# Designs tried in a protein design run: peptides against a protein of PDB entry 2L2L. Part 2

Target 1, 42 residues: chain A of PDB entry 2L2L
Amino acid sequence: SPEERERMIKQLKEELRLEEAKLVLLKKLRQSQIQKEATAQK

## One batch from the design tools (peptide; made by RFdiffusion4, then SolubleMPNN)

Design b1_p8_7_s3
Fold by OpenDDE base, seed 4:
Structure b1_p8_7_s3 (fold): chain B 42 residues (1-42), chain A 8 residues (1-8)
Amino acid sequence: as target 1 above (42 residues)
Amino acid sequence: LRRFEEAL
């Protein structure tokens, strides 16, 4: 139904928003790890 | 896509 489609689109948009936020966090954690390894090798 | 939209 149109109402079920609208609910599914809203849910998928929220899931996308959460995965984008997670991706930003993981990129920051990865960058912090690379910097720590580069400082531990000096 | 159209058949998927008709099934929802």
Scores: peptide ipSAE 0.037, ipTM 0.521, DockQ to the pose 0.034; fails the geometry check
Fold by OpenDDE base, seed 3:
Structure b1_p8_7_s3 (fold): chain B 42 residues (1-42), chain A 8 residues (1-8)
Amino acid sequence: as target 1 above (42 residues)
Amino acid sequence: LRRFEEAL
């Protein structure tokens, strides 16, 4: 139904938003780890 | 995709 299609599109958009937020967090955590390793080697 | 959209 049109309503089920709309619900599915809303769910997929929310899943995409959550995976994008997770990817940003993981990139920040990775960068923080690299910076800590680079400062511990000095 | 069309057949999936028709089944929703």
Scores: peptide ipSAE 0.039, ipTM 0.537, DockQ to the pose 0.032; fails the geometry check
Fold by OpenDDE base, seed 1:
Structure b1_p8_7_s3 (fold): chain B 42 residues (1-42), chain A 8 residues (1-8)
Amino acid sequence: as target 1 above (42 residues)
Amino acid sequence: LRRFEEAL
């Protein structure tokens, strides 16, 4: 049904937003780890 | 996105 397609698209868009937010967090965490290691070696 | 929406 067109309504089932719209519900599925809405669900996948919400899942994508959550995975994008997670990816941003993991990138920030990785950057913070690299910076801490670089400051501990000086 | 559009190609996926068209495949559903």
Scores: peptide ipSAE 0.043, ipTM 0.562, DockQ to the pose 0.050
Fold by OpenDDE base, seed 2:
Structure b1_p8_7_s3 (fold): chain B 42 residues (1-42), chain A 8 residues (1-8)
Amino acid sequence: as target 1 above (42 residues)
Amino acid sequence: LRRFEEAL
């Protein structure tokens, strides 16, 4: 139904928003790890 | 996709 479709789209948009936020945090963590490894090799 | 949208 149009209402079930709208509910599904809203849920998928919220899941996407949470995964995008997680990807930003993981990218920052990875960058911090690379920087720590580069400073430990000096 | 279209068949999934028609089943909702």
Scores: peptide ipSAE 0.038, ipTM 0.532, DockQ to the pose 0.036; fails the geometry check

Design b1_p8_7_s4
Fold by OpenDDE base, seed 4:
Structure b1_p8_7_s4 (fold): chain B 42 residues (1-42), chain A 8 residues (1-8)
Amino acid sequence: as target 1 above (42 residues)
Amino acid sequence: LKKFEEAL
């Protein structure tokens, strides 16, 4: 139904926002690891 | 895609 399609699109948009937030966190964690390794090698 | 739209 049109209503089920709209519910599915809303769910997929929320899942996308959660995966985008997770990707931002993982990029920050990776950057912090690289910086920690670069400071431990000095 | 069309088969998915027909199942909703």
Scores: peptide ipSAE 0.028, ipTM 0.497, DockQ to the pose 0.035; fails the geometry check
Fold by OpenDDE base, seed 5:
Structure b1_p8_7_s4 (fold): chain B 42 residues (1-42), chain A 8 residues (1-8)
Amino acid sequence: as target 1 above (42 residues)
Amino acid sequence: LKKFEEAL
């Protein structure tokens, strides 16, 4: 059904948005770890 | 995504 298709597309877009937000968080955490290691070695 | 939208 066109309605089922629209529901599946909306769900996949929300899953993509959540994975993008998770990727941004993981990149920030990784950067913070590298900065902490670089400051602990000085 | 587009190929999936066409297959539904």
Scores: peptide ipSAE 0.033, ipTM 0.536, DockQ to the pose 0.045; fails the geometry check
Fold by OpenDDE base, seed 2:
Structure b1_p8_7_s4 (fold): chain B 42 residues (1-42), chain A 8 residues (1-8)
Amino acid sequence: as target 1 above (42 residues)
Amino acid sequence: LKKFEEAL
């Protein structure tokens, strides 16, 4: 139904927002790991 | 797209 479609689009937009936030966190974590490895090798 | 619209 049009209402089920609108609910599905809202759910997928919220899932996308959560995955974007997770991706930002994982990028920061990866950068911190690379920096720790670069400081441990000096 | 049409098959997705028929499933909703």
Scores: peptide ipSAE 0.028, ipTM 0.498, DockQ to the pose 0.037; fails the geometry check
Fold by OpenDDE base, seed 3:
Structure b1_p8_7_s4 (fold): chain B 42 residues (1-42), chain A 8 residues (1-8)
Amino acid sequence: as target 1 above (42 residues)
Amino acid sequence: LKKFEEAL
């Protein structure tokens, strides 16, 4: 139904928002690892 | 797509 489609689109938009936030966190963690390795080599 | 639309 049109209402079930609207509910599915709202759910997929919330899942996308959560995966975008997770991707930002993982990029920050990766950058912190690279910085720690670069400081341990000095 | 049409088969997915018929299942909703």
Scores: peptide ipSAE 0.027, ipTM 0.484, DockQ to the pose 0.034

Design b1_p8_8_s4
Fold by OpenDDE base, seed 1:
Structure b1_p8_8_s4 (fold): chain B 42 residues (1-42), chain A 8 residues (1-8)
Amino acid sequence: as target 1 above (42 residues)
Amino acid sequence: EKELLEKL
């Protein structure tokens, strides 16, 4: 139904926003780990 | 994806 389609699109948009936020956090965490490893080798 | 949304 058009209503079920609209609900599914809203759910997929929210899931996409959560995965984008998680990806940004993981990229920052990875960068911080690489920087700490590079400082521990000096 | 579009075909799955048309079945709802």
Scores: peptide ipSAE 0.033, ipTM 0.519, DockQ to the pose 0.056; fails the geometry check
Fold by OpenDDE base, seed 5:
Structure b1_p8_8_s4 (fold): chain B 42 residues (1-42), chain A 8 residues (1-8)
Amino acid sequence: as target 1 above (42 residues)
Amino acid sequence: EKELLEKL
């Protein structure tokens, strides 16, 4: 039904938002690791 | 996936 399709689209949009937030966190963690390695080599 | 969307 059109209402079930709309519910699925809302769910997929929320899943996409959570994966985008996770990607931002992983990028920050990666940057922090590179910075720690660069400071441990000095 | 497409088949699930068609059943809704």
Scores: peptide ipSAE 0.029, ipTM 0.495, DockQ to the pose 0.052; fails the geometry check
Fold by OpenDDE base, seed 4:
Structure b1_p8_8_s4 (fold): chain B 42 residues (1-42), chain A 8 residues (1-8)
Amino acid sequence: as target 1 above (42 residues)
Amino acid sequence: EKELLEKL
């Protein structure tokens, strides 16, 4: 139904926002690891 | 994908 389609699109948009937030966190964690390794090698 | 959206 058009209403079920609209609910599915809303759910997929929420999942996309959560995965985008997770990707930002993982990029920050990766950068912090690289910086820690670069400081431990000095 | 289109076929799944037509079944909703």
Scores: peptide ipSAE 0.030, ipTM 0.497, DockQ to the pose 0.051; fails the geometry check
Fold by OpenDDE base, seed 3:
Structure b1_p8_8_s4 (fold): chain B 42 residues (1-42), chain A 8 residues (1-8)
Amino acid sequence: as target 1 above (42 residues)
Amino acid sequence: EKELLEKL
């Protein structure tokens, strides 16, 4: 039904928002690891 | 994916 399709689209948009937030956190963690390794080599 | 949305 059109209402079931609309509910599915809303769920997929919320899943996408959560995965985008997770990707931002993983990029920050990766950058902190690179900075820690670069500081330990000085 | 499209086939699953067509069954709703």
Scores: peptide ipSAE 0.030, ipTM 0.505, DockQ to the pose 0.055; fails the geometry check

## One batch from the design tools (peptide; made by RFdiffusion4, then SolubleMPNN)

Design b1_p10_2_s2
Fold by OpenDDE base, seed 2:
Structure b1_p10_2_s2 (fold): chain B 42 residues (1-42), chain A 10 residues (1-10)
Amino acid sequence: as target 1 above (42 residues)
Amino acid sequence: KIKELEEELK
């Protein structure tokens, strides 16, 4: 139904928002690891 | 899961 399709689109948009937030956190974690390794080698 | 949900909406 059109209503079920709209519910699915809302769910997929929320899943996308959560995965985008997770990707930002993982990028920050990776950057922090690289900086920690670069400071430990000096 | 997404493909299964797409087939249930046909």
Scores: peptide ipSAE 0.020, ipTM 0.461, DockQ to the pose 0.179
Fold by OpenDDE base, seed 1:
Structure b1_p10_2_s2 (fold): chain B 42 residues (1-42), chain A 10 residues (1-10)
Amino acid sequence: as target 1 above (42 residues)
Amino acid sequence: KIKELEEELK
């Protein structure tokens, strides 16, 4: 139904928002690891 | 998941 499609689109938009937030966190974690390795080599 | 949701919409 059109209503089931709208519910599915809302769910997929929320899943996308959560995965985007997780991707930002993982990128920050990776940058922090590279900086720690660069400071341990000085 | 996406394929299962496409089957529930038939």
Scores: peptide ipSAE 0.019, ipTM 0.459, DockQ to the pose 0.163
Fold by OpenDDE base, seed 5:
Structure b1_p10_2_s2 (fold): chain B 42 residues (1-42), chain A 10 residues (1-10)
Amino acid sequence: as target 1 above (42 residues)
Amino acid sequence: KIKELEEELK
């Protein structure tokens, strides 16, 4: 139904928001690892 | 900096 489609779109938008937040966290973690390696090499 | 400190400790 159009209502089921709208519910599915809302769920997929929330999943996307959570995966975007997770991607930002993983990028920060990766950058912190690179910085730690760069500081350990000095 | 750690390598510089390791050289200063020799």
Scores: peptide ipSAE 0.010, ipTM 0.474, DockQ to the pose 0.007
Fold by OpenDDE base, seed 4:
Structure b1_p10_2_s2 (fold): chain B 42 residues (1-42), chain A 10 residues (1-10)
Amino acid sequence: as target 1 above (42 residues)
Amino acid sequence: KIKELEEELK
């Protein structure tokens, strides 16, 4: 049904937002690791 | 499989 398709699209959009938030966290973690390595080499 | 999912979403 059109309503089930709309519910599925809403669920997939929520999953996408969660994976985008996780990607931002992983990018910040990677940046912190690079900064720690650069500080340990000085 | 895609056609089965399209039928479940009607």
Scores: peptide ipSAE 0.017, ipTM 0.431, DockQ to the pose 0.164; fails the geometry check

Design b1_p10_3_s4
Fold by OpenDDE base, seed 1:
Structure b1_p10_3_s4 (fold): chain B 42 residues (1-42), chain A 10 residues (1-10)
Amino acid sequence: as target 1 above (42 residues)
Amino acid sequence: LEKKIEELKK
């Protein structure tokens, strides 16, 4: 139904927003790990 | 994902 499709699209948009936020956090964590390794080698 | 795509066709 059109209403079922609209509900599913809203759910998928919220799932996408959460995965984008998680991806940003994981990228920052990875950068911080690389920086810690680079400072431990100096 | 495939199940969610099939639900979007209904």
Scores: peptide ipSAE 0.020, ipTM 0.499, DockQ to the pose 0.285
Fold by OpenDDE base, seed 4:
Structure b1_p10_3_s4 (fold): chain B 42 residues (1-42), chain A 10 residues (1-10)
Amino acid sequence: as target 1 above (42 residues)
Amino acid sequence: LEKKIEELKK
């Protein structure tokens, strides 16, 4: 039904927002690790 | 996954 599709689209948009937030956090964590390794080698 | 695809077709 159109209403079931709309509910599913809303759920998938929320899942996407959570995965985007997780991706931003993981990118920041990886950058911090690379910076710590680069400072430990100096 | 198949159940979610079937729900998208309704």
Scores: peptide ipSAE 0.020, ipTM 0.495, DockQ to the pose 0.237; fails the geometry check
Fold by OpenDDE base, seed 2:
Structure b1_p10_3_s4 (fold): chain B 42 residues (1-42), chain A 10 residues (1-10)
Amino acid sequence: as target 1 above (42 residues)
Amino acid sequence: LEKKIEELKK
């Protein structure tokens, strides 16, 4: 139904928002690891 | 995700 499709689109938008937030955190974690490795080599 | 995509095609 059109209502079921709208509910599913809302769920997929929330899942996308959570995965985008996770991707930002993983990028920050990766950057922190690279910085720690670069400071341990000096 | 694949199950949700299949349900959006109905």
Scores: peptide ipSAE 0.019, ipTM 0.487, DockQ to the pose 0.213
Fold by OpenDDE base, seed 5:
Structure b1_p10_3_s4 (fold): chain B 42 residues (1-42), chain A 10 residues (1-10)
Amino acid sequence: as target 1 above (42 residues)
Amino acid sequence: LEKKIEELKK
């Protein structure tokens, strides 16, 4: 139904927002690991 | 994801 489709689109947009936030966190974690390795080699 | 796409067709 159009109402079911609208609800599912809203859920998929929220899921996308959560995965984007997770991707930002993983990028920060990766950068922190690279920085720790670079500081441990000095 | 594929199950959610199939639900979007209803």
Scores: peptide ipSAE 0.020, ipTM 0.504, DockQ to the pose 0.239

Design b1_p10_4_s2
Fold by OpenDDE base, seed 1:
Structure b1_p10_4_s2 (fold): chain B 42 residues (1-42), chain A 10 residues (1-10)
Amino acid sequence: as target 1 above (42 residues)
Amino acid sequence: DLEKKAEEAL
């Protein structure tokens, strides 16, 4: 159904938004870890 | 603090 397809697209867009937010946090965490290691070696 | 927020998002 066109209505079922629209509901599925809305769900997948919300899942994608949450995974994008998670990916941004993990990238910032990784960068912070690398910076901490680089400061601990000085 | 950043680690805790990443763990909460997993």
Scores: peptide ipSAE 0.047, ipTM 0.620, DockQ to the pose 0.029
Fold by OpenDDE base, seed 5:
Structure b1_p10_4_s2 (fold): chain B 42 residues (1-42), chain A 10 residues (1-10)
Amino acid sequence: as target 1 above (42 residues)
Amino acid sequence: DLEKKAEEAL
């Protein structure tokens, strides 16, 4: 139904928002690791 | 702190 489709789109948008937030955290973690490695080599 | 937040988000 169109109502089921709208519900699925809302769910997928929320899942996408959560995955984007995870990607931001993983990018920050990766950057922190690179910085720690660069400081350990000095 | 960043590692813990990343682990809690996965």
Scores: peptide ipSAE 0.048, ipTM 0.621, DockQ to the pose 0.029
Fold by OpenDDE base, seed 4:
Structure b1_p10_4_s2 (fold): chain B 42 residues (1-42), chain A 10 residues (1-10)
Amino acid sequence: as target 1 above (42 residues)
Amino acid sequence: DLEKKAEEAL
C-alpha cells in the first residue's frame, strides 16, 4: 500500500536521524578520550 | 505528491 510505504519511509528517516545523533555523540566521546589520554601523558 | 518527496530524498 502507498500508506504502508509512507509509514516505512517515515520510520527509516527517524531511525537514520537517531543513528546520526548517536554517531555525533560517539565522535565527541572518542575525542574527549583522546584529549584525556593526551593530558594524562603530560 | 509522494513522487516529489521521493526524488528530494535521493
Scores: peptide ipSAE 0.028, ipTM 0.510, DockQ to the pose 0.116
Fold by OpenDDE base, seed 2:
Structure b1_p10_4_s2 (fold): chain B 42 residues (1-42), chain A 10 residues (1-10)
Amino acid sequence: as target 1 above (42 residues)
Amino acid sequence: DLEKKAEEAL
């Protein structure tokens, strides 16, 4: 139904927002790990 | 319109 499609689009847009926030966090975590490894090797 | 509210929330 049109109402089921609209609910699904809303859910997918919210899921996308959460995955974008998670991706930003994982990129920061990865950068922090690389920096810690580079400081431990000096 | 739930789609409009979803776009405003992005």
Scores: peptide ipSAE 0.039, ipTM 0.583, DockQ to the pose 0.081

Design b1_p10_8_s3
Fold by OpenDDE base, seed 4:
Structure b1_p10_8_s3 (fold): chain B 42 residues (1-42), chain A 10 residues (1-10)
Amino acid sequence: as target 1 above (42 residues)
Amino acid sequence: LIKKLEEELK
């Protein structure tokens, strides 16, 4: 059904937004770890 | 996942 396809596209867009938010958080965490290691070596 | 989406899109 066209309505089922629209619901599926909305769900996939929501999942994508959640995974993008997780990716941003993991990138920030990794950057913080690298900065802590760089400050501990000085 | 993709194969399930393809089956629901038929």
Scores: peptide ipSAE 0.019, ipTM 0.460, DockQ to the pose 0.265
Fold by OpenDDE base, seed 2:
Structure b1_p10_8_s3 (fold): chain B 42 residues (1-42), chain A 10 residues (1-10)
Amino acid sequence: as target 1 above (42 residues)
Amino acid sequence: LIKKLEEELK
């Protein structure tokens, strides 16, 4: 139904928003790990 | 992904 389709699109938009936020956190974590390794080698 | 699901729900 058009209503089930609209609910599915809303769910997928919220899932996408959560995965984008997770990707930003993982990129920051990776950057912090690289910086810690670079400071441990000096 | 969203576009494919939107086509299967027609």
Scores: peptide ipSAE 0.021, ipTM 0.479, DockQ to the pose 0.365
Fold by OpenDDE base, seed 5:
Structure b1_p10_8_s3 (fold): chain B 42 residues (1-42), chain A 10 residues (1-10)
Amino acid sequence: as target 1 above (42 residues)
Amino acid sequence: LIKKLEEELK
């Protein structure tokens, strides 16, 4: 139904926002690991 | 990204 499709689009938009937030966190974690490795080699 | 998902569900 059009209503079921609208609910599914809203759910997938919220899931996408959560995955974007997770990706930002993982990028920050990766950058912190690279910085720790670069400081341990000096 | 959202606009592409909206188009695939049409």
Scores: peptide ipSAE 0.023, ipTM 0.483, DockQ to the pose 0.339
Fold by OpenDDE base, seed 1:
Structure b1_p10_8_s3 (fold): chain B 42 residues (1-42), chain A 10 residues (1-10)
Amino acid sequence: as target 1 above (42 residues)
Amino acid sequence: LIKKLEEELK
């Protein structure tokens, strides 16, 4: 139904928002790992 | 810092 499609689109938008937030966090984690390794080699 | 970021991913 149109209402089922609207519910599915709302769910997929929320899943996308959560995966974008997780991707930002993983990028910060990776940057912090690289910085820790670069400071341990000095 | 890394430990806090790892906890937010669980």
Scores: peptide ipSAE 0.036, ipTM 0.564, DockQ to the pose 0.023

## One batch from the design tools (peptide; made by RFdiffusion4, then SolubleMPNN)

Design b1_p11_4_s2
Fold by OpenDDE base, seed 1:
Structure b1_p11_4_s2 (fold): chain B 42 residues (1-42), chain A 11 residues (1-11)
Amino acid sequence: as target 1 above (42 residues)
Amino acid sequence: LEEALKRAREL
């Protein structure tokens, strides 16, 4: 039904937003780790 | 693409 499709699209958009947020956090964490390693080797 | 979206709206 059109209503079921609309619900599914809303769910998939929210899931995508959560995965994008997780990816940003993981990238920041990785960058912070690399910077700590680079400062500990100096 | 538009025809695929049209078919997906008929389900």
Scores: peptide ipSAE 0.036, ipTM 0.481, DockQ to the pose 0.082; fails the geometry check
Fold by OpenDDE base, seed 3:
Structure b1_p11_4_s2 (fold): chain B 42 residues (1-42), chain A 11 residues (1-11)
Amino acid sequence: as target 1 above (42 residues)
Amino acid sequence: LEEALKRAREL
């Protein structure tokens, strides 16, 4: 039904927002690891 | 693909 599709789209938009936030966190963590390795080699 | 899109519009 149109109502079921609207509910599913709202759920998928919230899931996408959470996955985007996780991706930003993982990118920051990766950058911090690379910086720590670069400082430990000096 | 078109048949799958038609079925998805009937939900």
Scores: peptide ipSAE 0.035, ipTM 0.475, DockQ to the pose 0.070; fails the geometry check
Fold by OpenDDE base, seed 4:
Structure b1_p11_4_s2 (fold): chain B 42 residues (1-42), chain A 11 residues (1-11)
Amino acid sequence: as target 1 above (42 residues)
Amino acid sequence: LEEALKRAREL
């Protein structure tokens, strides 16, 4: 039904939003690790 | 075709 499709699209959009937020956090963590390693080598 | 489109809108 249109309502079932709309519910599924809303769920998939929220799952995508959470995975995008997780990806941003992991990229920031990785960058912080690289910066700490670069400062420890100086 | 129109009946198939109508049924596809009821899913």
Scores: peptide ipSAE 0.040, ipTM 0.452, DockQ to the pose 0.048; fails the geometry check
Fold by OpenDDE base, seed 2:
Structure b1_p11_4_s2 (fold): chain B 42 residues (1-42), chain A 11 residues (1-11)
Amino acid sequence: as target 1 above (42 residues)
Amino acid sequence: LEEALKRAREL
C-alpha cells in the first residue's frame, strides 16, 4: 500500500542516518588509535 | 532494479 511504502522509506532513511553516524564514530576512533600509536612510538 | 520496483508497488 502507499502507506506501507511511506513507512518503509521512513525506516530506510533512519537506518541510513544511523549507519552514517556509526561511520563518523568509527573514523574518529581509528584516527584516535593511530594518534595514540604514533605518540607511544616516540 | 525492476524486481525491486515490482516489490515496491505490491506494498
Scores: peptide ipSAE 0.043, ipTM 0.526, DockQ to the pose 0.085; fails the geometry check

Design b1_p11_4_s3
Fold by OpenDDE base, seed 5:
Structure b1_p11_4_s3 (fold): chain B 42 residues (1-42), chain A 11 residues (1-11)
Amino acid sequence: as target 1 above (42 residues)
Amino acid sequence: LEEALERAREL
């Protein structure tokens, strides 16, 4: 039904938003690790 | 993306 399709679209948009937020966090964590390693080697 | 989803609701 159109209502089931709309529910599925909302679920997929929320899943995408959560995965995008996770990707941003992992990129920041990775950058922080690289910076810590670069400062520990000096 | 929103416009593509809107078009897919009209089908």
Scores: peptide ipSAE 0.041, ipTM 0.546, DockQ to the pose 0.115
Fold by OpenDDE base, seed 2:
Structure b1_p11_4_s3 (fold): chain B 42 residues (1-42), chain A 11 residues (1-11)
Amino acid sequence: as target 1 above (42 residues)
Amino acid sequence: LEEALERAREL
């Protein structure tokens, strides 16, 4: 139904927002790991 | 994103 489609679209938008936030966190974590490795090699 | 959601509502 059109109502089920609109519910699914809203769910997919929330999932996308959560995965974007997770991607930002993982990028920051990766950068912190690279910086720690670069300081441990000096 | 909003234009893609609007197109998906018209299908």
Scores: peptide ipSAE 0.044, ipTM 0.555, DockQ to the pose 0.159
Fold by OpenDDE base, seed 4:
Structure b1_p11_4_s3 (fold): chain B 42 residues (1-42), chain A 11 residues (1-11)
Amino acid sequence: as target 1 above (42 residues)
Amino acid sequence: LEEALERAREL
């Protein structure tokens, strides 16, 4: 039904938003690790 | 195309 599809699309959009937020945090963590390693080698 | 969109809105 249209209502079931709308519920599923809303759920998938929220899951996508959470995975995008997690990806941003992991990218920031990775960058911070690389910067710490680069400063520890100097 | 319009009839296919209408059928897709009924599922």
Scores: peptide ipSAE 0.036, ipTM 0.458, DockQ to the pose 0.061
Fold by OpenDDE base, seed 3:
Structure b1_p11_4_s3 (fold): chain B 42 residues (1-42), chain A 11 residues (1-11)
Amino acid sequence: as target 1 above (42 residues)
Amino acid sequence: LEEALERAREL
């Protein structure tokens, strides 16, 4: 059904926003780890 | 992505 497809598209768009937010957090965590390692080697 | 979603709505 066209209505079922539109509901699925809305769900996938919300899932994509959540995965993009997780990716930003993981990138910040990775950067913080690299900075901590660089400060521990000094 | 929006053009791919529009094409998928036309199917």
Scores: peptide ipSAE 0.043, ipTM 0.551, DockQ to the pose 0.126

Design b1_p11_5_s4
Fold by OpenDDE base, seed 2:
Structure b1_p11_5_s4 (fold): chain B 42 residues (1-42), chain A 11 residues (1-11)
Amino acid sequence: as target 1 above (42 residues)
Amino acid sequence: LEKKIEELEKE
């Protein structure tokens, strides 16, 4: 139904928002690793 | 940090 499709779209948008938030965290963690390695070599 | 990335990639 049109209502079932709207519910599914809302669920997929929330899943996408959570995955984008995880990706931002992983990018920050990766950057922190590279910075720690670069500071340990000085 | 690598262990914590691996934990997040498994979810």
Scores: peptide ipSAE 0.027, ipTM 0.518, DockQ to the pose 0.032
Fold by OpenDDE base, seed 5:
Structure b1_p11_5_s4 (fold): chain B 42 residues (1-42), chain A 11 residues (1-11)
Amino acid sequence: as target 1 above (42 residues)
Amino acid sequence: LEKKIEELEKE
């Protein structure tokens, strides 16, 4: 159904938004770890 | 950061 396809597209867009937010957080965490290691070596 | 890690561990 066209309505079922529209619901599926809305769900996939929300899943994509959540995974993008998770990826941004993991990148910030990784960067913070690298900075802590670089400050502990000085 | 710690609060946001705890949010990801609940998924």
Scores: peptide ipSAE 0.028, ipTM 0.520, DockQ to the pose 0.031
Fold by OpenDDE base, seed 4:
Structure b1_p11_5_s4 (fold): chain B 42 residues (1-42), chain A 11 residues (1-11)
Amino acid sequence: as target 1 above (42 residues)
Amino acid sequence: LEKKIEELEKE
């Protein structure tokens, strides 16, 4: 149904938004780990 | 950060 496709597109857009937020967090975590390692080597 | 990582590990 066109309505089922619209609901599926809305769900996939929400899932994409959550995965983008997760990716931003993982990038910040990785950067924090690199900074902790760089400060522990000084 | 740690609390938000723990939330993502439970999904």
Scores: peptide ipSAE 0.028, ipTM 0.519, DockQ to the pose 0.033
Fold by OpenDDE base, seed 1:
Structure b1_p11_5_s4 (fold): chain B 42 residues (1-42), chain A 11 residues (1-11)
Amino acid sequence: as target 1 above (42 residues)
Amino acid sequence: LEKKIEELEKE
């Protein structure tokens, strides 16, 4: 139904929002780890 | 950062 499609689109948008937020944090964490390793080798 | 990633992994 059109209503079921709208519910599914809202759910997929929320899942995408959470995965995008996780990806941004994981990229920042990875960058921080690389920087800590590069400073510990000096 | 690690704590906030752990929060998002529980949703």
Scores: peptide ipSAE 0.034, ipTM 0.545, DockQ to the pose 0.038

